# Designs tried in a protein design run: peptides against a protein of PDB entry 6RGO. Part 159

Target 1, 392 residues: chain A of PDB entry 6RGO
Amino acid sequence: MALKLLGFNQDATCFSVISSNKGVTIYNCDPFGKCFELEKSTSNDEELDFLVEMLFSTSLIAVVDKTIGASKRKKLKIVNTKRKATICELTFPHEIMDVIMNRKIICVVLKSDQIFVYDISCMKLLRTIDVRGEKLKSTSKFRNSEAVGDIGVRVSLSTDNNSILCYSSYSKSDKENAPLNDIVVFDALKCIQINVLPAVHQSNIVCIACSPDGMLMATASEKGTIIRVFKTIDTENDEPILVNEFRRGSRPSRISEMKFNHDNTLLACVGESDTIHIFALPVTTTEADANEDDTLQQSSHSLSSSINGLQYISKGLANRFGKIIVSKIPTQSQQRHVAYIKIPENAKYRIGFPKDTTNTIHICGEDGNYLVYSIPRNEVGPCTLVKSNTFD

## One batch from the design tools (peptide; made by RFdiffusion4, then SolubleMPNN)

Design b2_p12_4_s4 (from b2_p12_4, 6 letters changed)
Fold by OpenDDE base, seed 4:
Structure b2_p12_4_s4 (fold): chain B 392 residues (1-392), chain A 12 residues (1-12)
Amino acid sequence: as target 1 above (392 residues)
Amino acid sequence: SAIAELQKLLSE
């Protein structure tokens, strides 16, 4: 049967799939088994298409039936899985492209490049972000949205209660064809723009991940060769802080998903390639607990890691020929993966990090495999398969 | 109410 993966929930305790025969199925990861099934709305041999976002391991799901008719594609249902009942339904002016949530916020991304931000506790609209309207304020010409098939606004939300929303925005270039290569960082609770990261890639951003705490974001372009990690809130001299630049590969390949682990020590990416890549992040030592007095003389050899100075290349003169000087993101040393998982070619996989085990990754494939891998800490190498299950 | 049900589910 053709399976379509919808992905893991925020803590990787569950994943959702579309089965061509059954509709939507939600699986629990441990113990492995079916938790919920949503039957098909129709008996027709139409290709099923759904959005399903699950709130952690709760009985709350957001569902969009995209299978049939332009009207259903505009409807968000909040469903209680225990009751098998719709709690509420929202209708949008345009097709729903994505839905993300945490315990505070639900965000709905429309084909119109609008993001609707709701307080999930009462389904009150907090903000409508009009990414296109922001572009139109900067660029006088409406681009007819019909021709740019698969490039839309990308979003990621912190899984914590801080509810940091990262979204792709159009560059403030006078070019009619401004790419979606800016990132906006938004406090979804306060409805305040915190930061703007201009031109983080040369091409459209196709994947964004926010860290669970909202302090980091990862971005990938259509090329998918370089992943950049930025601080979300912190700036240096009003400029974005690039924390890491990772090389996924030399060949272009679309990244479909990225995830941070729960302690921000790892970033995983998956996409059209035969390899899930896992990158190590520098541990930000929070300076907080250095106050306890314990005099133990351990001669910590000062590894004088000569951090070669970040040459700030000055804002060079806007030369006459309208070349937007893409802010030269400092070329950090491109790091490779520290770990990897080989996956079948052409199988779409999704990834999730469980909360309780920072060195474990959950993956599931459209091939019907649910796999748990252990990530090596001290060595660069393959992940070790710990558990496998199959689903239909 | 729908809101009371939402709040219950958010506490799970």
Scores: peptide ipSAE 0.649, ipTM 0.972, DockQ to the pose 0.887
Fold by OpenDDE base, seed 3:
Structure b2_p12_4_s4 (fold): chain B 392 residues (1-392), chain A 12 residues (1-12)
Amino acid sequence: as target 1 above (392 residues)
Amino acid sequence: SAIAELQKLLSE
């Protein structure tokens, strides 16, 4: 049967799939099994297309039926899975491209490059972000909306209650073809823009991940060769906003999904390549509770790779040309993966990190495999398969 | 109400 993966929920306790014969099925990861099924509304042999976002392990899902007709593609349904009942329905002016949520916020991304931010507790609209309207304030020329193919606004939301929203925005370049290569960091609760990261890639951003706490974000462009990790908030310290640059590979390959683990120590990526890559993040030691006592002189040879070569380009010229945040990090400072998983060629996979096991990753494939891997801690190498299940 | 059901599910 043709399976289409929708992905894991925020804590990787469940994953969602589209089965051509049945409609949407949600699987529980442990114990493994079907926990919900949404039947297809039509008997037609039309290719099923849905957006389904699940709120953690709750009975709350957001559903968009994209299969049939322009009207359904504009409707968001909030569904109780235990009751198999629609709680509420919202209709948008344009096709829904993405839906993300946490326990506080639901964000709806439209084909119009608009982001609708709602308080999930009452479905009250808090903000409409118009990414095109921000561009139009900077660039006089309307892009005709028709010719923009698979490149739209990308979003990621922190899974915590801080509700940090990261989204791709158009560069302020006067060029008719300004890329979606800026990142905006937005407090979705306060409805305040926190930061703007200009030109984080040379081409359009196609994948964004926010850390669970909203303190970090990862970005990848259409090239998918470099992943950049940024702080979302400017710390008062003159610390670089760019904390890491990872090399996935030398060959261009689209990254479809990235995720942080729950303690911000790992970043995983998956896409069109035969390999899931897992990168180690530097542990930001908050200097807080270094109580004095334990003198254990373990000679941790500080791999203080002296990143000495960042010449401070003097403060004065930065005002006219938007902060070139992407200093040309020498290609020598690009970190590689610490772990990997080989996946079948042409099989689409999705990834999730469980909360309770920071060194475990869940993956599922359109091949009908649900796999649990252990991530090596002290060595660079393959992940070890711990559990496998199949689904149809 | 729909809101009361929604709030219940958000507390799960």
Scores: peptide ipSAE 0.637, ipTM 0.971, DockQ to the pose 0.897
Fold by OpenDDE base, seed 1:
Structure b2_p12_4_s4 (fold): chain B 392 residues (1-392), chain A 12 residues (1-12)
Amino acid sequence: as target 1 above (392 residues)
Amino acid sequence: SAIAELQKLLSE
């Protein structure tokens, strides 16, 4: 059967799939099994396409049917899985491209490059962000950029109640074809822009991950060779703070998903390559009280990655022609993965980090495999398979 | 109400 992966929920306790014959199925990870099915509304052999966002382990899902007719692609359903009932429906002027939520906020991304931000507790609209309208304020020409194919606005939301929204925006360059290579950091609760990171890549951003606490974000471009990690809120001299620069590979390959673990110590990425990469983030030791005592000489080979804090000197050399040459982010010492998982070639996978086990990763494939891996702590190498299950 | 059901599910 053709399976299409939708992804894990926020705590990796469940994952969602589309089965060509059944519709949407949600699996529980532990104990492994089907916990919800959404039946196919039509007998037609049409390729099923859905968006499904699940709120943690709750009975709350957001569903968009993308299969049949332009009207359904514009309709968000909020569904109680336990009752198999629609709680409410919202209709948008344009096709829904993405839906993301936490316990406070639901964000709906449209094909129009608009982000609708709602208070999830009452489904009240808090803000409409018009990413094209921001571009048009910088660029006087209404080009109907109908022809921006698979390149749309990307979003990520913190899983905490602070509700930090990161989204891709158009560069302020006077070029008619400005790339989606800026990041805006937005407080979704207060509806305030917190930060803007200009030109974080040379090409369009295709993947964004926000940390669970909203303090970090990871970005990848269409090239998918470099992943950059920034602070979201903190700035140094009004300049964005680059925390890490990771090399996924030398060959271009699209990254489809990135996730932080629950404690912000690991970043995983998956995409079109045969390898899931896991990167270590430097533990910012918060000054927890150094209570004195026990001399256990754990030879912590602190991989003191000397974060040579290359101050991102955005020396905007205003060259004679008014072009803000955003200085190329100096190539920091590009770190490689600390761990990896090999996956079948051409198999699409999704990733999730469970809350309770910081050194465990959940993965699922369109090959019908659900796999649990242990991440090595002290050595660079392959992850160890701990558990496997199959689904149809 | 739909709102009361949403609030219940958000507390799960």
Scores: peptide ipSAE 0.641, ipTM 0.971, DockQ to the pose 0.831
Fold by OpenDDE base, seed 2:
Structure b2_p12_4_s4 (fold): chain B 392 residues (1-392), chain A 12 residues (1-12)
Amino acid sequence: as target 1 above (392 residues)
Amino acid sequence: SAIAELQKLLSE
């Protein structure tokens, strides 16, 4: 059967798939099995397309029927999976491109580059963010971007209650073709812009991941060769703080998804390549106040990979050419993956980090494999397969 | 109400 992956929920306890014959199926990861099924509403042999976002392990899902020819591409359904009933429906002026949620906020991204931010508890609209409107003060030409269906506003939301929303925005360049290479950090609860990270890549941003706590953000461009990790809220001298720069590879390859683990120690990425890459983030040892007590020398063998090369962004090399404002970490200090998983090149995979096991990753493929891997801690190498299941 | 049902699901 043709499977299309929708992805994992926030804590990787469930994943969603589209089956051409059945419609949407949600699987529980442990114990492995079907927990919900949404039948296709149409008998037509049309290729099914859906957005499905699940709120953790709750009975709440957001569903958009994106099937071609369906008049439903502008409708968000909030569904109770336990009752198999629609709680409410929202209709938007444009096609829904993405939906993201946590326990406080639901964000709906439209084809118009608008982000609708709702209080999920009452479905009250808090804010409409017009990502184009900030640019539209200059050039009225709506390029009918009918053809470039792949370059749109990208969003990521913290899974915590702080509800830090990161989204891609158009650079303020007077060029008609300004790339989506700025990031805006937005408090979705207060509806306040917290930070703007200008020109984080040279090309359009195609993938964003916010950390669960909203303190970190990972970005990748259309090239997918470099992943950058920034602080979201914290700034140094009103400049963005680049925490890490990771090299996925030398060859261009699209990154479709990135995720942090729950303790911000790992960043995984997946895409069109035969390899899931896992990067280690430096554990900020909070100086725990050395209150005197008991000698349990848990030798945390900090992988003292000598991060000597946090060269402070010296103000001086703001090179004249309005290029990447964020000084590139020297290629010599670009970290590689600490772990990897080989996957079939022709199979799309999705990734998730379980909450309880920070060194475990869940993956699922359009090949019908659900796989659990252990991530090596002390060495650079392949992940070890711990559990496998199949789905249809 | 739909809101009361939403609030219940958000507490799961």
Scores: peptide ipSAE 0.643, ipTM 0.972, DockQ to the pose 0.893

Design b2_p12_5_s1 (from b2_p12_5, 4 letters changed)
Fold by OpenDDE base, seed 2:
Structure b2_p12_5_s1 (fold): chain B 392 residues (1-392), chain A 12 residues (1-12)
Amino acid sequence: as target 1 above (392 residues)
Amino acid sequence: SAIEELQELLSE
């Protein structure tokens, strides 16, 4: 059967799949099993396509039927899985490309490069962001919708209540074909733009991940060779703070998903390659107030050693046009993965980090495998398989 | 109402 992966929920307690014969199935990770099924609405042998976003372990899902011919590609359904009932339905002027949510906000990305931001508690529209409209009145040549492949606005939302929305925007270049290589950081609750990171890559951004707390953001371009991690809110001399630059590989390969773990110590990436890569982030020791006396000499084996966190102050090389290009970290200071998982080259995988275990990763494949891996702490190497289940 | 049901699910 052809499986399509929809992905994990925010805490990796559940994942969603499309089965060609059944429709949408949601699996619980532990105990492993089916927790919800949405039956196929059409008897036709049409290839099923859905967006399903689940709110943590709650009975709330957002569903979009994207199946060709279904005429529902502009409709967002909010569904109670416990009741198997639609609570509300919203209709949009354009096809829905993506849906992301947390306990406060739901964001709907349209094919028009618009982001609709709603208060999830009442489904009130808070903001419409027009990512094209920040480009001056130059002709809305609809990029011929067929030939403009997978390049659209990308979004990521913090899983916390701060509701930090990161989205890709068009660079302010006078070029007709300006890339989606800027990032906007937006407070989705207050509806305020917090920050703009200009030209974070040379080509279109195809993947974004926000940290759970909204303090970090990872970006990857169409090349997928370099991943950059930035602070979202903090700036240094009004310039974006580059925290890390990771090298996934030397060969171009699309990254489909990135995730931070819940404590911002790890970043995982997956895509068209045979390898899931896991990168270590420097633990920002928050200077917790040194006041309380408790002498527990836990030998913090300072794995301090070899992460020369060269704070490359990105001296923005003001290119001749005054654009701050984030200076590339020298290739010698580009960090590689600390851990990896080998996956079948022909199987799409999705990734999730469970909340309770910072050194565990959940993965699921279109091959019907749900796998739990342990991430090594003290060595660079393969992850260890801890648990495996199969689904259909 | 639909809003009351949304608020119930958001409290889960």
Scores: peptide ipSAE 0.649, ipTM 0.972, DockQ to the pose 0.905
Fold by OpenDDE base, seed 4:
Structure b2_p12_5_s1 (fold): chain B 392 residues (1-392), chain A 12 residues (1-12)
Amino acid sequence: as target 1 above (392 residues)
Amino acid sequence: SAIEELQELLSE
């Protein structure tokens, strides 16, 4: 059967899949098993397409049926899985491309490059962000580029209550075909723009991850060779802070998903390659003045690769339009993965980090495998398989 | 109400 992965919830306690014969199935990770099924509404042999976003381990899901016709693709259903009932339905002017949520906010991304931000507690619209409208204000000639391509606005939301929203925006270049290579950092609760990171890649951004606390973001372009990690809020001399530049590979490959672990010590990425890569992040020691002498030697043998290299973003090569491009870290200082998982090349995988085990990663594949791996802390190497389950 | 049900689920 063709499975399509929808992904893990925020804490990797559940994952969602589309089964061609059944509809949407949500699996619990531990104990492993089906916790919810949404049956196919139509008897037609049409390819099932859904968006499903689950709020942690709660009975709340957001569902978009994209299978049939332009009308359903514009409808967001909020569903109580315990009652198997729709709580509310929202209709949008354009097709829904993505839905993300936390305990405070739900964001709906449209094919129009609009982001609708709602207070989830009352489904009140807080803001409509018009990413194209921001481009229009900067560039006079909107060609209706039917950008026929898979390139749209990408979003990521912090899983905490601070609700830091990171989204890709069009570079304010006088070019008719400005890439989606700027990042905007947005406080979704206060509805304020916090930061703008200009030209973080040379090509369109295709993947963004926000850290659980919203303090870090990771970005990847269409090339997928370099992952950049930035501070979201903090700036240095009004310039963005590049914390890390990771090299996934030398060959171009699309990154489909990235995630931070819950303590911001690891960043994982997955995509069209045969390898999930896991990168170590420098532990930002907040200098808490822990004057208190409590000698609990928890042997956090973090690989203290003391790359205290706050690499100043040197004023990158001004593009032909005088815009600051994020300087590339020298190739010699580009970090590789600290751990990896080999996956089948022909199967799409999704990743999740469980909250309680910062050195564990959950993965699931369109091959019907749910796998739990232990991440090595003290050495560079393969992850160890701890648990495996199959699903259909 | 639908809002009361949302608030219940958000507390889970």
Scores: peptide ipSAE 0.652, ipTM 0.972, DockQ to the pose 0.903
Fold by OpenDDE base, seed 1:
Structure b2_p12_5_s1 (fold): chain B 392 residues (1-392), chain A 12 residues (1-12)
Amino acid sequence: as target 1 above (392 residues)
Amino acid sequence: SAIEELQELLSE
């Protein structure tokens, strides 16, 4: 059967798939098995497409039927999986492109480049963000939405209650075809813009990941060769703080998903390449825990020695147009992966980090494989397969 | 109500 992966939930306890014959299936990771099925509403041999976001291990899912010809592409359903019942439904003026949520907020991204922010506890609209309207305030010209293919607004939300929303926005360029290469950091609870990171890539941003705590953000462009990690809230002299610049590869390849682990020590990426890459982040010593003198001289020496060359190039070169350009880390100082997983060529995979095991990664493929890998701690190398299951 | 059911599930 043709499988389509939807992804893991926030804690990687479950993943969702579309089966051509069954509709949506949610699998539990441990013990491995089906925990929910949503039947196909249409008897037609149409290729099924859905958005499904699960709230952690809860019985709450958000569902959008994206199937071609379906009038439901504008309809969000909130479903109780235990009762197999729709709790509520929202209808939007435009097609839903993405849905993200945590325990406080649900965000709905439309094809109109609008983000609707709701209080999930009552489904009250808190804010409509008009990313095009923000562009039009900077540039008088309408972008014809049809000409830009699969390039829309990208979003990521912190999994914590602080609800830090990162989204791609249009650069302030006098050019009609300004790229989606700015990032806005938004407090979704207070409905305030916290930060703007201008021109973080040269081309459109196609992937964003927010850390669980909302303090870090990873970005990748259409080229997918470089991943940049920024602080979300903190600035230095009103300039964005670039924490890391990672090299995924030399060849262009689309990154489909990135995730931080739960302690912000690892960043994983997956996409069209035969390799999942895992990068190590420097431990940001928050100054607060400086008091416990515990002399664990654990030999962290080997991985730290390669990190010492990250001069915080906080100095964005203001270009001749007064735009802060994040200085590129010299190509020699670009970090590579610390670990990797080989996957079949042309197989789409999704990634998840379990909460309780920071050195473990869950992956699932459209090939019907669910795999658990151990990430090496002390060496650069392949991850070790710990568990495997198959699904249909 | 739908809101009460949402709040129940958000507490899971």
Scores: peptide ipSAE 0.647, ipTM 0.972, DockQ to the pose 0.901
Fold by OpenDDE base, seed 3:
Structure b2_p12_5_s1 (fold): chain B 392 residues (1-392), chain A 12 residues (1-12)
Amino acid sequence: as target 1 above (392 residues)
Amino acid sequence: SAIEELQELLSE
C-alpha cells in the first residue's frame, strides 16, 4: 500500500500515517499498536492528503483534509480521538500549509504567508503575523503569489510552555526575488518579537527546528549542506548568537525535518538522502552547577574548538546593514555528525526523540518500518537498532 | 461545551 508519513508527536510516543485504503492512522510507539483511525470521507481513488498534528499523547489532534477541494484545505478541525468527534472547526481565507502546537498555542500557517497564533485553551486568536506584509513594508514590489513553488514560510514552535515561535521571513533586500532567509523569533504567548536573524543562509530556509525549551533554533536552506544552530535570545554576554555550524554533506540534498532531543544535546536531521545525521551540541553549562568543588582532575580534553578566528569586524559598519550574524565561519570549524542511521534512498523517513531516553531516536518510514535506535555516546559511528516494528 | 472539552483534553 502507499503510505505517507505525517510524523511523530512532540515526545515521540505516537506517529501518524496516511494509508491510501484506510485514511489517517495513529500508532502508539510503546506498546506498539494502532491507537486511532480516521476513515477517509470519500470512496474515490484520490490520493489522500492530510495535515495531522497531535498534542503529545493526549486525545487532542488538529486535522486538515487537503485531499478534496479548495474549501476543505482551508478548514482546521480539532478532534477528540477518544470520542472520534470534532470539538471545533476553524475556516481560513487561504489554504493551510502547516499546523503546529503545544499545550498553550496552536499556530496555523497559510499559503498567503500568514501565521495565525491561537490560545489553544479557548481557540482565541492572539495574533495574525503577515510575513508578506512585513516584506511589503520593506520592499516596494508585490510578488505575484502564483510563481513561488514549494517554498513558503517555515515555522517551528517550542514544545514547552514558553511557546517560542521561530519562522522564516523575507530578506529586506530591494531585490524582486528576496529569499525567505531571515528568521524571526517570536514569543507566541506575549505576542512579542524577541529577535530577528537576518540572512542566516544564502538561499530560502526550507527547514527550521526549535529546541523543546525554545533556547535554540536550527536552520537549513534549500542546499541542505549546512545546518546552523542559533540562540533564540541575545544573552547579555557578548556571546555569538551562532552556536554551531554543522556539515550534513558535500552534495545538495533537501532536509525535510530536524529535531532536537529533550536536553538540547543532540540535533537530528532527515530528508532526501540515504542517511539520518545526528549532531552533538555543546552542553551549555548553566552557571548554577559550578559551585561543587569536586576536584576530579579528569582531563577533560575539552574539544575547545577554538572559534578564535571570529575577527570582530568593527562596530561602525554593523549599523547600516543589520548585524552580519553569519560571519564566515572558516570551513575548518564545520562539525560533522557524531552518529548516523542508513535508510532506504526511496523511502521518506520521519524522526522523533522520546523524552525519557535522550540517547534514543525513533524513526518511521513510508516503507512501513518503525525503528528505535540507540545513539552512541562516546564514539562517532552508526546507531544501533534496538527495536523494530512494521505497519501497513 | 467545546471549550470545556478542549480544557479536559489539555489536562491529559
Scores: peptide ipSAE 0.644, ipTM 0.971, DockQ to the pose 0.910

